# Designs tried in a protein design run: peptides against a protein of PDB entry 5A53. Part 159

Target 1, 230 residues: chain A of PDB entry 5A53
Amino acid sequence: LVENVKQALFIPGQSCNKNLHDIMVDLSALKKPDMKRFNRKNDIHPFEDMSPLEFFSEKNDCSLMVLMTSSKKRKNNMTFIRTFGYKIYDMIELMVADNFKLLSDFKKLTFTVGLKPMFTFQGAAFDTHPVYKQIKSLFLDFFRGESTDLQDVAGLQHVISMTIQGDFQDGEPLPNVLFRVYKLKSYKSDQGGKRLPRIELVEIGPRLDFKIGRIHTPSPDMVTEAHKKP

## One batch from the design tools (peptide; made by RFdiffusion4, then SolubleMPNN)

Design b2_p20_5_s1
Fold by OpenDDE base, seed 5:
Structure b2_p20_5_s1 (fold): chain B 230 residues (1-230), chain A 20 residues (1-20)
Amino acid sequence: as target 1 above (230 residues)
Amino acid sequence: SISDRYEEELEEFEELLKKL
């Protein structure tokens, strides 16, 4: 089965700052080789006019886009966009909290480019709440694509953990999503002449706490069409 | 703390991975 790996385009917005640029670089490194980055700032306002994003989707053949913007109201904002047939499918604003850590803040570990991460999702709302279901779907699409569940265990290097930060009730603000990246380390422990495989998770970054912002949900018709493609 | 829960979940995950 040829995996249709979705390509990602990272777009600095006009208000992109150094911190957000560094976050973009580190997050996009996890999507290599299946990513493009613009080096120039683009004046894009996706919740006002989606047409520029549809244009970029088509011209770059990217079904995934991330727009990097920052304002007083929406600081360190990563707008994640998915397209279907180069039309906007969905969008979500994920604002990175100021407590972020870059790859440089962690111990440098060797990694193989192009290995797919395993995902873990902590919080029942990832399966029940529409917004968190969209986030789950988005990140799975972003880093794994539509690939078959047959992860060759031999190719497992990274784990991405996504955790909902606390419980919430109806009408309360949606808790942040904690994004963490780990490298899987296999150790052979010689205990009593038996080599027991020991697996450890080592955080490698980036560390991002996402505050949920504005959302654009797909039309029912687009949902139906997107699910018809095998 | 939320951090402590995350470490616990990570430990549980590591234990789960050891069983795979």
Scores: peptide ipSAE 0.016, ipTM 0.519, DockQ to the pose 0.054
Fold by OpenDDE base, seed 2:
Structure b2_p20_5_s1 (fold): chain B 230 residues (1-230), chain A 20 residues (1-20)
Amino acid sequence: as target 1 above (230 residues)
Amino acid sequence: SISDRYEEELEEFEELLKKL
């Protein structure tokens, strides 16, 4: 079965800065080989007009897009977009907090390109709250796709951890999502003649704290069509 | 099964993450 791995397109917006460019490079490295990056800035405002993104989705055969923009109101903003049939399915703004760390801030470890990460989600709202459900769905779709291959276990080298930063009540601002990436180190410990497998986690980056911004949700009709497996 | 190993690795991993 040829897994139809979803391709991602990274787009620098007109207001893309050096920090966003560096974040884009590092995050897209985790999506290799299934990513494209534009080298030129594009003046795209997805919450005003989605047509340019639909055009890029079709022309580049990418069902995942990330738009990099920054303003006073929406600093270090990564707009994550999914398409279905080259039409916008959903969008979410995730603003990167200033405390971010790049891959260069961590110890360089050997990394095999093309292996799928394991995911962990911390916070009950990932299973109950609509916005956090969308975030969970988005990141699973972005890095693993819809198909699970048995090869994923044999190739497990890294984990993406997503944590909701604290509790919240109805009507309160949504807490940030803490994005962390770890490499698994397996070693055999010789304790008492029994070789017990020991696994250690080493943070490899990037480290991103996401503030949630604007959201576009799919129509009920698009949800129904997207869940129809051919 | 590969599924059992995945669940076991996931459980070990979740336990490791709770300690971070």
Scores: peptide ipSAE 0.019, ipTM 0.546, DockQ to the pose 0.111
Fold by OpenDDE base, seed 4:
Structure b2_p20_5_s1 (fold): chain B 230 residues (1-230), chain A 20 residues (1-20)
Amino acid sequence: as target 1 above (230 residues)
Amino acid sequence: SISDRYEEELEEFEELLKKL
């Protein structure tokens, strides 16, 4: 089965700074080999005009895009975009809080490129609230795609954890999403003749707290077309 | 089986997450 892995394009916006560049490099490393990065800044404002992103989607054959921008109102903003048929499906702004950690802040651990992460989602709203459902769908689509093969299990080496930071009520600001990446370490314990595999989680980075910004949702027609399984 | 090992690894992982 040719796994149709979705390709990602990382785009520095005009306001991309060093911190965002470093975050982009580290986050995109998790998407290797299915990732491209632009080395030049592009003046793109996706909530004003989406046409440049549709052009880049088609030109680069990428159904996933991440635009890196920063302003006073939207500091360290990662706009995640999905396309269907090279048309914008959905968009979400996720602003990285200042407490972020890069891969360089953790013990360098090697992992095999191309292995899919396991995901964990903490918070009921990931299954009930429209915005958090979109975030869950986006990150699963971004890193795992639609096909889970049993072979992905044999290669389990890392986990991405996404946690909603606290409870909220209707009309309240949406809590941040805590993004964490862990490597699984298996230790063979020789205690008592039964080698019980002991699994430990080691954080490997990056560590990102996402503040939710603007959202573009697909039309009902696009939802129907995107869910048509061939 | 590979599936049984995954379920065991997943269960151990879920237990680890509860301790974090």
Scores: peptide ipSAE 0.017, ipTM 0.528, DockQ to the pose 0.092
Fold by OpenDDE base, seed 3:
Structure b2_p20_5_s1 (fold): chain B 230 residues (1-230), chain A 20 residues (1-20)
Amino acid sequence: as target 1 above (230 residues)
Amino acid sequence: SISDRYEEELEEFEELLKKL
């Protein structure tokens, strides 16, 4: 079965700045080769009119889109969009905090392109809270796609860690999601005949703290259609 | 199973991440 890897389109909005551009470049590098980037700014307001995104989805054959915008109210905003049949399925705004780190801030390591990352999710809300469930679903869909091919642990190069920053109660603002990327280094330590594979994690970037913004959830009908495996 | 080893490695990995 040819894995139907979802293609991603990165779109600079009209308010895209240098920092967002750099973040876009670094985050999209993790999606290579299944990624396109626009070089031109596009004036898109997805929570006002979704039709331009549906047009781009169809024209570029991309079921994943990321719109890069920035304003005083929504600084360093990455709007993640998924489409189904080139129609908007869901959207979420994730605003990058100012403490972000780029790939250039870490030790340059060589990577094999096209290896799927493993994900770790820290925080019970990823399995219980609807917003964090959507985030979990989005990032898994974005980087792993639909195929649960048991990628041999031997092929594991990268780990993406997503952590909910602290506990929260009902009615409180939703905590940030801490996005971290690590490279796995396996060391064979021969200590006394038990080869315990020592795995070391090396952070490689980017480092992003996401503040949650606006959300568009799919209709129940679209959920049903999207879960119908062809 | 391959699944059990993956879960065990994931659990060890999550414990390592909590210490960072």
Scores: peptide ipSAE 0.019, ipTM 0.558, DockQ to the pose 0.100

Design b2_p20_5_s2
Fold by OpenDDE base, seed 4:
Structure b2_p20_5_s2 (fold): chain B 230 residues (1-230), chain A 20 residues (1-20)
Amino acid sequence: as target 1 above (230 residues)
Amino acid sequence: SRSDLYEEELKAFEELLALL
Protein backbone atom coordinates (compact mmCIF):
# COMPACT_ATOMS: atom_id res chain seq x y z
CA LEU B 1 0.00 0.00 0.00
CA VAL B 2 1.56 3.28 -1.05
CA GLU B 3 0.39 5.31 1.92
CA ASN B 4 -0.85 8.68 0.79
CA VAL B 5 1.98 11.18 1.09
CA LYS B 6 1.13 13.52 3.95
CA GLN B 7 0.26 17.00 2.74
CA ALA B 8 1.58 20.07 4.52
CA LEU B 9 -0.15 23.42 4.98
CA PHE B 10 1.94 26.51 5.76
CA ILE B 11 -0.02 29.23 7.53
CA PRO B 12 1.16 32.80 8.09
CA GLY B 13 -0.04 33.95 11.49
CA GLN B 14 -1.09 37.51 12.20
CA SER B 15 2.43 38.36 13.40
CA CYS B 16 4.19 36.76 10.41
CA ASN B 17 6.98 38.98 9.06
CA LYS B 18 9.22 39.02 5.98
CA ASN B 19 11.88 36.78 7.54
CA LEU B 20 9.33 34.15 8.53
CA HIS B 21 7.75 34.36 5.11
CA ASP B 22 11.13 33.76 3.46
CA ILE B 23 11.85 30.85 5.82
CA MET B 24 8.40 29.44 5.07
CA VAL B 25 9.01 29.63 1.31
CA ASP B 26 12.38 27.91 1.55
CA LEU B 27 11.35 25.18 3.98
CA SER B 28 8.17 24.46 2.04
CA ALA B 29 10.22 24.07 -1.15
CA LEU B 30 11.60 20.85 0.37
CA LYS B 31 8.02 19.57 0.73
CA LYS B 32 7.02 20.17 -2.91
CA PRO B 33 4.79 19.02 -4.49
CA ASP B 34 3.00 17.97 -1.27
CA MET B 35 2.46 21.39 0.26
CA LYS B 36 0.05 24.33 0.28
CA ARG B 37 0.63 27.88 1.50
CA PHE B 38 -1.88 30.45 2.60
CA ASN B 39 -1.32 33.90 1.16
CA ARG B 40 -3.27 35.70 3.89
CA LYS B 41 -2.41 36.09 7.54
CA ASN B 42 -4.61 34.17 9.96
CA ASP B 43 -5.17 35.07 13.61
CA ILE B 44 -4.51 31.65 15.17
CA HIS B 45 -3.36 30.88 18.70
CA PRO B 46 -2.98 27.09 18.70
CA PHE B 47 -2.21 26.70 22.41
CA GLU B 48 -5.37 28.65 23.29
CA ASP B 49 -7.76 27.29 20.65
CA MET B 50 -6.91 24.41 18.31
CA SER B 51 -10.28 24.43 16.49
CA PRO B 52 -9.16 26.67 13.57
CA LEU B 53 -6.27 24.28 12.84
CA GLU B 54 -8.54 21.25 12.87
CA PHE B 55 -10.84 23.11 10.48
CA PHE B 56 -7.93 23.90 8.13
CA SER B 57 -6.65 20.32 8.33
CA GLU B 58 -10.01 18.97 7.19
CA LYS B 59 -10.74 21.63 4.55
CA ASN B 60 -7.30 21.34 2.94
CA ASP B 61 -6.82 17.59 3.55
CA CYS B 62 -3.52 18.31 5.30
CA SER B 63 -2.27 16.23 8.22
CA LEU B 64 0.78 18.49 8.62
CA MET B 65 0.62 22.21 9.37
CA VAL B 66 3.15 24.92 10.16
CA LEU B 67 2.04 28.19 11.73
CA MET B 68 4.41 31.15 11.32
CA THR B 69 4.29 33.69 14.18
CA SER B 70 6.66 36.13 15.87
CA SER B 71 6.57 37.98 19.18
CA LYS B 72 9.06 39.34 21.72
CA LYS B 73 8.71 36.14 23.76
CA ARG B 74 8.59 33.76 20.76
CA LYS B 75 10.58 35.29 17.91
CA ASN B 76 10.53 33.53 14.52
CA ASN B 77 8.24 30.82 15.88
CA MET B 78 7.29 27.88 13.68
CA THR B 79 4.55 25.85 15.33
CA PHE B 80 4.52 22.38 13.79
CA ILE B 81 1.18 20.62 14.04
CA ARG B 82 0.20 17.08 13.16
CA THR B 83 -3.37 15.88 12.91
CA PHE B 84 -4.92 12.44 12.98
CA GLY B 85 -8.40 12.16 11.53
CA TYR B 86 -8.29 15.97 11.26
CA LYS B 87 -7.92 16.24 15.06
CA ILE B 88 -4.81 17.65 16.69
CA TYR B 89 -2.33 14.86 17.41
CA ASP B 90 0.67 16.90 18.57
CA MET B 91 2.19 20.38 18.39
CA ILE B 92 5.65 21.80 18.96
CA GLU B 93 7.01 25.34 18.82
CA LEU B 94 10.38 25.64 17.10
CA MET B 95 11.81 29.15 17.12
CA VAL B 96 14.33 29.96 14.39
CA ALA B 97 17.48 31.68 15.67
CA ASP B 98 18.60 34.93 13.99
CA ASN B 99 21.60 33.23 12.34
CA PHE B 100 19.39 31.46 9.77
CA LYS B 101 20.42 31.14 6.11
CA LEU B 102 18.05 31.06 3.15
CA LEU B 103 18.41 29.10 -0.09
CA SER B 104 19.62 32.32 -1.73
CA ASP B 105 22.64 32.28 0.61
CA PHE B 106 23.86 29.03 -0.98
CA LYS B 107 24.93 27.99 -4.46
CA LYS B 108 21.87 27.11 -6.48
CA LEU B 109 21.95 23.44 -7.35
CA THR B 110 19.55 21.48 -9.51
CA PHE B 111 17.01 19.71 -7.34
CA THR B 112 14.53 17.07 -8.48
CA VAL B 113 11.16 17.64 -6.86
CA GLY B 114 9.55 14.68 -5.11
CA LEU B 115 12.62 12.65 -4.18
CA LYS B 116 12.78 11.51 -0.56
CA PRO B 117 15.64 12.77 1.58
CA MET B 118 17.86 10.69 3.77
CA PHE B 119 18.00 11.70 7.41
CA THR B 120 20.77 11.85 9.94
CA PHE B 121 20.14 12.49 13.62
CA GLN B 122 23.04 13.42 15.87
CA GLY B 123 22.53 13.13 19.62
CA ALA B 124 21.47 10.18 21.76
CA ALA B 125 18.49 12.15 23.09
CA PHE B 126 16.71 11.70 19.74
CA ASP B 127 16.20 8.08 20.80
CA THR B 128 15.74 8.52 24.56
CA HIS B 129 14.30 11.94 25.47
CA PRO B 130 10.53 12.43 24.90
CA VAL B 131 10.83 15.91 23.35
CA TYR B 132 13.61 14.97 20.94
CA LYS B 133 11.81 11.74 20.07
CA GLN B 134 8.82 13.88 19.10
CA ILE B 135 11.04 16.16 16.98
CA LYS B 136 12.62 13.16 15.24
CA SER B 137 9.21 11.62 14.60
CA LEU B 138 7.82 14.93 13.35
CA PHE B 139 10.59 15.61 10.83
CA LEU B 140 10.64 12.04 9.55
CA ASP B 141 6.88 12.23 9.13
CA PHE B 142 7.08 15.67 7.52
CA PHE B 143 9.76 15.06 4.88
CA ARG B 144 10.28 11.32 4.47
CA GLY B 145 6.86 9.85 4.97
CA GLU B 146 6.74 6.09 4.71
CA SER B 147 10.14 4.50 4.17
CA THR B 148 10.25 2.11 1.25
CA ASP B 149 13.68 0.48 1.78
CA LEU B 150 14.91 -0.39 -1.73
CA GLN B 151 13.78 2.70 -3.65
CA ASP B 152 15.45 5.12 -1.25
CA VAL B 153 19.03 4.60 -2.50
CA ALA B 154 18.27 5.06 -6.21
CA GLY B 155 16.45 8.33 -5.54
CA LEU B 156 18.89 9.76 -3.02
CA GLN B 157 19.84 13.32 -3.84
CA HIS B 158 19.79 15.11 -0.50
CA VAL B 159 20.26 14.62 3.22
CA ILE B 160 18.48 16.37 6.06
CA SER B 161 20.69 16.56 9.14
CA MET B 162 19.38 17.28 12.63
CA THR B 163 21.85 17.79 15.47
CA ILE B 164 21.24 18.46 19.16
CA GLN B 165 23.50 21.39 20.04
CA GLY B 166 25.49 20.03 22.97
CA ASP B 167 24.87 17.89 26.02
CA PHE B 168 22.31 18.57 28.73
CA GLN B 169 21.20 17.22 32.08
CA ASP B 170 17.78 16.82 33.63
CA GLY B 171 16.33 20.18 34.61
CA GLU B 172 18.52 22.14 32.18
CA PRO B 173 17.12 24.04 29.20
CA LEU B 174 16.84 21.84 26.14
CA PRO B 175 19.61 22.52 23.59
CA ASN B 176 18.71 23.81 20.15
CA VAL B 177 18.25 21.50 17.20
CA LEU B 178 20.44 22.35 14.21
CA PHE B 179 18.62 21.76 10.92
CA ARG B 180 20.85 21.39 7.83
CA VAL B 181 20.20 20.28 4.26
CA TYR B 182 22.88 18.81 2.01
CA LYS B 183 22.95 17.65 -1.59
CA LEU B 184 25.00 14.64 -2.62
CA LYS B 185 27.44 15.53 -5.36
CA SER B 186 29.03 12.69 -7.29
CA TYR B 187 32.42 13.13 -8.92
CA LYS B 188 34.08 10.75 -11.31
CA SER B 189 37.52 10.39 -9.79
CA ASP B 190 39.95 8.66 -12.12
CA GLN B 191 42.37 7.28 -9.55
CA GLY B 192 44.74 4.83 -11.26
CA GLY B 193 42.18 3.34 -13.66
CA LYS B 194 39.70 2.49 -10.88
CA ARG B 195 36.75 4.83 -11.23
CA LEU B 196 35.89 5.24 -7.58
CA PRO B 197 32.86 7.49 -7.36
CA ARG B 198 33.71 10.34 -5.04
CA ILE B 199 30.67 11.65 -3.21
CA GLU B 200 30.67 15.01 -1.48
CA LEU B 201 28.04 16.74 0.61
CA VAL B 202 27.20 20.31 -0.35
CA GLU B 203 25.02 22.42 1.92
CA ILE B 204 22.05 23.79 -0.02
CA GLY B 205 19.94 25.34 2.74
CA PRO B 206 17.95 26.49 4.43
CA ARG B 207 20.07 26.55 7.59
CA LEU B 208 17.92 26.76 10.70
CA ASP B 209 18.75 26.56 14.41
CA PHE B 210 15.58 25.66 16.31
CA LYS B 211 14.94 26.70 19.89
CA ILE B 212 12.32 24.44 21.46
CA GLY B 213 9.19 26.11 22.82
CA ARG B 214 5.80 24.82 23.98
CA ILE B 215 4.68 21.28 23.28
CA HIS B 216 1.32 19.56 23.06
CA THR B 217 1.48 15.77 23.36
CA PRO B 218 -1.25 13.39 22.20
CA SER B 219 -3.50 11.55 24.60
CA PRO B 220 -2.66 7.88 25.17
CA ASP B 221 -5.86 6.95 23.35
CA MET B 222 -4.88 8.99 20.31
CA VAL B 223 -1.42 7.39 20.26
CA THR B 224 -3.05 3.97 20.25
CA GLU B 225 -5.39 4.95 17.42
CA ALA B 226 -2.60 6.48 15.33
CA HIS B 227 -0.49 3.31 15.62
CA LYS B 228 -3.40 1.13 14.47
CA LYS B 229 -3.30 2.66 10.99
CA PRO B 230 -1.11 0.53 8.82
CA SER A 1 30.94 24.39 4.67
CA ARG A 2 32.36 21.21 6.23
CA SER A 3 34.00 23.44 8.82
CA ASP A 4 30.56 24.36 10.15
CA LEU A 5 29.59 20.76 10.90
CA TYR A 6 29.66 19.39 14.41
CA GLU A 7 31.98 16.43 14.94
CA GLU A 8 29.07 14.03 15.36
CA GLU A 9 27.42 15.31 12.18
CA LEU A 10 30.66 14.91 10.25
CA LYS A 11 31.07 11.36 11.54
CA ALA A 12 27.51 10.51 10.54
CA PHE A 13 28.15 11.83 7.04
CA GLU A 14 31.38 9.88 6.73
CA GLU A 15 29.54 6.74 7.74
CA LEU A 16 26.78 7.52 5.27
CA LEU A 17 29.27 8.16 2.48
CA ALA A 18 30.99 4.86 3.22
CA LEU A 19 27.69 3.07 2.63
CA LEU A 20 27.04 4.73 -0.73
Scores: peptide ipSAE 0.023, ipTM 0.610, DockQ to the pose 0.058
Fold by OpenDDE base, seed 3:
Structure b2_p20_5_s2 (fold): chain B 230 residues (1-230), chain A 20 residues (1-20)
Amino acid sequence: as target 1 above (230 residues)
Amino acid sequence: SRSDLYEEELKAFEELLALL
């Protein structure tokens, strides 16, 4: 089965700054080779008019898009967009907190491009709450794609961890999502003639804390069409 | 470092490492 790997397009908005650009570069590096980046700023306001994003989806053959914008109300905002048939399926604003770390802040490790990451999700709301379910679905779709072959486990080098920052009750503000990336490092331990491999997790970046912003959910009709396996 | 992990994240990684 040829895995239909979803392509991602990273778009600097008109208000994109240096920090967002650096975050964009580092996050998009995890999506290589299935990633495109625009070098020019584009004046796009997806919650006012989605048509420019649908145009870019079709022109670039990308079903995943990330728009980089920043304002006083929505600082370091990454709008994640998915399309189906080049039409907007869903959108979510994830604002990066100021405590972010770039790949340059961590020990440079060589990695093989194209290996699928393992995911860990911490927080029951990832399975029960509609917003966190969308986030889980989005990130799985973005970095892993649809097919999980056993061959992917043999090549496992990276773990993406997503944690809901604390517990919350109904009606409370939604906690941030903590995004972390680790490399698995295997060590040969000689313990008493049995070589048990010791595995350690090494953070490689980027480190991002996401504040949840505005959300666009798909129509019931689009959900039905998107789940139709051809 | 592991010191930056929340308790739930650390537990999940320990469980993951036990499976590998």
Scores: peptide ipSAE 0.023, ipTM 0.608, DockQ to the pose 0.056
Fold by OpenDDE base, seed 5:
Parts: sequence; C-alpha cells; structure tokens
Structure b2_p20_5_s2 (fold): chain B 230 residues (1-230), chain A 20 residues (1-20)
Amino acid sequence: as target 1 above (230 residues)
Amino acid sequence: SRSDLYEEELKAFEELLALL
C-alpha cells in the first residue's frame, strides 16, 4: 500500500516577517521530506478569496498548506488549510504568541528526517469541542497522516505534545494550544545494576503557543466524500 | 492487526505520559 503521505506547502504571505519565516522554517523541518516552501511572498487572503489556495493546492499537488501572515489584529498568524480534491476542506488561523522559541534556542540533537512523531493531546476538549477536534485532526493529518505503520513505533524519535491552556466554559474565549516537541533520549546506564533503559524527553523545539483565530469548517457533503476515500 | 499496533503505541504512549 503506497502510503498517501500528504504534502505540505508553506506560503509566505505579503505580511510575512522574519519571525514568521523562522517559525515556518522550523515547523516545516518536522514535515520533511513531504514539504515545499515558497521563497516569494504571495498576496493571499484566504477568508476573502480561497481560489488562489485551491490553485496552489492543485499546481503543487499539496493537500496541506500553511499561510504565514502578520497584522496588528492577527500577529504571527499561521493559517492552516486542508484541501480535498484540490478544493478547500477546512481552514484555521493559529497565531503564534510572542513567547515562541526556535530550534536554535534548544540543544541541537540529531534528528532523522522522515520519521513520524507520536502525538499527545492534553485536554478533554480535543475530543468534545468542535474547534479543538479540528485542531487535533489537522495536526494528526499534517504530521502523521492516515496510515500508521509498525515501523513508526520502532523509529519513534520524537513526540509532539499539544495542550489546551486551562479550562474554559461555553461562551468564553478559547484557550491557547501549547505546541511542544520532544525528542526521546534513551540512556544506557553503564552502572552494573539493572539496566533499566531510562527514557527522557528532551524539548527540541519549536515551542509555539497558538491563539485560535478564524475557522472555516467543511461542508457536510465534503465531510462525507472525504470519509469515503479508503 | 490494527489492534496490536494500537496496543504497542498505547503502551509507548502511556510510558511517555508517565514521563511528562
């Protein structure tokens, strides 16, 4: 079975700044080799006109896109887009808080390209609330894809942790999603006793706190069609 | 089976969660 690994396209918007570019580089490194980046800025406003994104999806054969924009209202905004049949399926704005850390802020560790991460989700809303369900679905789709092979467990090198920042009630602003990346480090204790393999989680970055922005949800018809494909 | 893969992933996940 050819794993239908979804390809991602990272698009600098017209308002893309250095910080967003650096974030884009670091986040996209986790999607290698299944990632493309545009080097040129593109004037795209996905919540006004989706046609340019559908065009890019088709032309680049990418069902995942990330648009990098920044404004006073939507600072450090990463718009995550999924397509189905090169038509917009869903979109979500995730704004990176100013407390972000890049890979360069962490200890450089050897990383093997192409290994799938394990995911951890902290917060009941990831299973119950429609917005957080979309975020969970998006990130699983983005970094793991639909097929999990046994080889993925044997090659487990890193974990992506997503945490809802605090509790919330209906009608309250949606808490941020804390995005963290850890590497699994196995220590062989050389001490002559019980060689319990000590596994440690080492944060490797990037560290991103996502503020939730605008959302486009799929039509019921598109949901039905997307679930029919094996 | 898909089930066996899920159990090993779940176990690895539980071990990881215990470290978090």
Scores: peptide ipSAE 0.022, ipTM 0.576, DockQ to the pose 0.172
Fold by OpenDDE base, seed 1:
Structure b2_p20_5_s2 (fold): chain B 230 residues (1-230), chain A 20 residues (1-20)
Amino acid sequence: as target 1 above (230 residues)
Amino acid sequence: SRSDLYEEELKAFEELLALL
């Protein structure tokens, strides 16, 4: 089975600043080798006109896109876009809080490029609430794609942890999603003559707290088409 | 066996993740 790994395109918007650029570089490094980045800023407003994104999806053969913009209202905004058949499937704005940490803020650990991360999701809303279900689906799709080969589990080097920051009720603002990346370190434990592998998690970055912004949900027709296994 | 190591590693990993 040819693993159809989804390609990601990172797009600096016109308002992309140095911090967002650095965040883009670090987050996109986790998607290597299945990632492209534009070096030039593009004036794209996806919630006003989606056509430029559909054009870029087709021209770059990327079903995943991330638009980097920043304004007073939407500071450090990463708009995640998925396409199906080069048409917009869904979009979500995730604004990075100011407390972010870059890869350079952590101890440099060597990692093998191209290994799929394991995911952990903390918070019941990831399975029940439509917005958090979309976030879960997006990040799984973004970093793992559709194929979970058992061989990928034997090579697990990275864990991406996504946590909903606290409980919320209906009508309350949606809590942030805490994005954390860990490297698995295996140690041979000599405890008691049984070589039990000891696994430790070491944070490697980036560390991102995502505030949820605007969302575009797929049409029922597109959901049906996207779920049609060829 | 290689399988036993994998199950133990997976279990240790799951236990570690439950602590996060």
Scores: peptide ipSAE 0.017, ipTM 0.503, DockQ to the pose 0.074

Design b2_p20_5_s3
Fold by OpenDDE base, seed 2:
Structure b2_p20_5_s3 (fold): chain B 230 residues (1-230), chain A 20 residues (1-20)
Amino acid sequence: as target 1 above (230 residues)
Amino acid sequence: SRSDLYEEELKKFEELLKKL
């Protein structure tokens, strides 16, 4: 079964700055080989007009898009977009906090391109709250693709960890989502003739704290169509 | 089997992730 790995398109918006460009480069490196990047800035305002994104989805055959923009109100904003049939399915703004770290801030480790990450989600709201459910679904879809139950554990190289930063009540601002990437290191311990595998996690970056912004949710009809497996 | 080693590694990995 050839898994149709979803392709991602990274788009610098008109207000894209150096920091966002660097974040885009590093995050897209985790999506290789299944990513494209535009080299030119594009004046796209997805919450005003979605048509340009639908056009780019179709022309580039990408069902995942990330728009990089920055303003005083929405600093370091990554708009994550999913399409279904080249129409907008959902969108979410995730603003990167100023404390971000790039891949260059970590020890360079050998990385094999194309291996699927394992995921971990910390926070009950990832399973109960609609916004955090969307974030969980988005990142699983973005980096893992369709969950074939066969995690080839032999191909496990890295882990993406997503944590909700603290508890919150109804009506309170939604806590940030902490995005972390770790490489798995397996050591054979020679202790006592039983070679017990020792596993260590090493952070490899990027390190991103996401503030949640605007959200577009799919229509009930689009949800029904997207869940119809052909 | 290679499968058994991978299941044990996965379990240890999941336990490690719960401690992060």
Scores: peptide ipSAE 0.018, ipTM 0.497, DockQ to the pose 0.080
Fold by OpenDDE base, seed 4:
Parts: structure tokens; C-alpha cells; sequence
Structure b2_p20_5_s3 (fold): chain B 230 residues (1-230), chain A 20 residues (1-20)
């Protein structure tokens, strides 16, 4: 089965800074080999004009895009974009809080390129609230893709954990989403003749706390078209 | 079987995640 893995394009915006560049490099490393990065800044404002992103989607054959921008109002902003048929499906701004950690802040652990992460989602709102459902869908689509075979467990190397930072009520600001990446470390325990593998989680980075910004949701027609299984 | 080992590892992993 040819896994139709969605390709991602990382785009430095005009306001991309060193911190965002470093975050981009580290986050995109998790998407290898199915990732492209632009080396030049591009003046793109997706909530004003989406047409440049649709052009890049088609030109690069990428259905996933991440635009890196920073301003006083939207500091360390990662705009995640999905396309369907090279048209914008949805967008969400996720602003990285200043407490971020890069891969260089953790013990360098090698992992096999191309292995799919396991995901964990902490918070009921990931299944009930429209915004968090979109975030869950986006990150699953971004890193795991559509096909989960039992063979994916045999290749389980790392886990992406996403946690909603606290409870909230209707009308309150949406809590941040805590993004964490762990490597599974298996230890053979020789206790009692049964080699029960002991599994430990080791954080490998990056560590990102996402503040939710602006959102573009698909039209009902686009939702219907995107869910048509061939 | 390799399958049984993976299911056990997965369960232990899920238990570990509940403790984080």
C-alpha cells in the first residue's frame, strides 16, 4: 500500500526571526522526509489574501503548510494551513510562548526518519469543542496521516503529546495547547525470568506551548468533498 | 508472539502517559 503521506511546506514570512526559524527547523525535523522548507522570506498575509498559499500548495505539491511570522500582536506565530485540491481547507494561528525549548536543550537522541509518532490528547475539549477538534485533526493529519496499520506499533519510536492547559467555560479565552515530544526507551528487565520490557518516556523536544489565534474553517461543501473516500 | 509483546508495550505506555 503506497502510503499517501501528506507533504508539508514550511514558509518563513517576512517577519520571521531567528527564534521562529529555529522552531521551524526543529518542528519540521519531525516531519522528515515529507517536508520542504523555503530558505527565503515571503510576504504572505493568509487572513487577508489566501491566493499565494494556494499557489505554493499547487507548485510544491504540498497539502500542508506552516507560515512563520512574528509581530507585536502575534508573536512567534505559526499559521498551520491545510489544502484540499490545492484550495485552502482550513487555517489556524498557533503562537509559540516564550518558554519554548529547542532540540538542542534536550539530550540528543537519534530516531529513525519516517516512523510515525503515536499521539496522545489530554482534555475533553479535543473531542467536543470545535477549535480543539480542528487542532486535533490538524496535528493527526500533519504527523500521522490517514493510514494507521498495526505495523505502526512495531515502529513506535516517539510520542507527541498535546494537552489543553486547564479547564475553561463558554466565553472564556481558550487555554493554550501544550505540545511535547517523547522518545520511547525500552529496557529489558531480567526480573523473574520473564523479560518484561520496561518502557520509559524521555522528552526529546521541541517543547512548545501554543496560544490559539485566528481560525479559518472550511465551507460545508469543502468538508463534504474532503471526506469523500474514494 | 511479536504482536503480544507490542500490545503489552502499548498498555504500559498508556499507563505511563496517565502518570505524566
Amino acid sequence: as target 1 above (230 residues)
Amino acid sequence: SRSDLYEEELKKFEELLKKL
Scores: peptide ipSAE 0.019, ipTM 0.507, DockQ to the pose 0.080
Fold by OpenDDE base, seed 3:
Structure b2_p20_5_s3 (fold): chain B 230 residues (1-230), chain A 20 residues (1-20)
Amino acid sequence: as target 1 above (230 residues)
Amino acid sequence: SRSDLYEEELKKFEELLKKL
């Protein structure tokens, strides 16, 4: 079965700045080769009119989109969009905090392009809270795709870690999601005749702390249609 | 089994990530 890897389109909005551009470049590098980037700014306001995104989804055959915008209210905002049948399925705003780190801030390592990352999620809310469930679903869909094929351990190169920053109660602002990327480095340690594989994690970037913004959730009908396996 | 070793490595890995 040819894995239907979802294609991603990265779109600079009208308010896209240098920092967002750099973040876009670095984050999209993890999606290679299944990624397109626009070089031109596009004046898109997805929470006001979704039709331009549906048009881009169809025209570029991309079921994943990321819109890069920045304002005083929504600084360094990455709007993640998923489509189904080129119609908007869901959207979420994730604003990157100012403490971000780029790939250039870490030790340059060589990577094989096209290897799927493993994911780790820290925080019970990823399984219970609707917003964090959407975030978990989005990032799994974005980087892992639908393949249920047993990831050959031999093909494991990267780990994406997503952590909810602290505990929260009902009615409190939703904590940030800490996005971290690591490379797995295996060492054969010979300790006393048992070759225990020692795995070390090396952070490779980017390092992003996401503040949660506006959300669009799919209709129950769209959920049902999207889960119908063709 | 290769699967058991993978689950154990994964668990150690998750524990390591919780400490970072």
Scores: peptide ipSAE 0.020, ipTM 0.530, DockQ to the pose 0.085
Fold by OpenDDE base, seed 1:
Structure b2_p20_5_s3 (fold): chain B 230 residues (1-230), chain A 20 residues (1-20)
Amino acid sequence: as target 1 above (230 residues)
Amino acid sequence: SRSDLYEEELKKFEELLKKL
């Protein structure tokens, strides 16, 4: 079974700035080799007209896209787009808070390109609330794909942690999602003649706090078609 | 066994993840 790894396209919008560019570079590094980046800015407004994104999806054979834009209302905005059959499936705006950290802010560690991350999700809403369910689905789809082989655990080098920042009630603003990336370091500890593995987590970046923005949800028909396994 | 080491590593990993 050839793992159908989804390809990602990173698109600078017209309002893309240096910070967003740096974030794009660092986040896309985690998706290597299964990513493309545009070097040119593109004037795309996905919540007004989705057709340019569908065109890029088809032309680049990418079912994942990230549009980098920034405005006063939507600062450091990463619009995550998924397509099915090169048609828009869903979209979500995730705005990066100003407290972000780049890979350069952490200790440089050797990283093997192409290994799949393990995910952890902290917060019950990831399983119950529609928006957080979409975020969970998106990030799993983006970095891991559909196939979970036991071999993925043997090759485990890093963990992506996603945490909902606090509790919330109905009608309250949705808390941010805290995105963290850790490298696993395994040490053989000799404790009492038993070599017990000692595992340490080292943050490697990027560190991103995502504020949730606008969402486009798929039609029921598209959900049905996308879940049809061939 | 190699399997036992793997299960112990996985458990420790899960415990570490719960502390994050």
Scores: peptide ipSAE 0.019, ipTM 0.499, DockQ to the pose 0.072

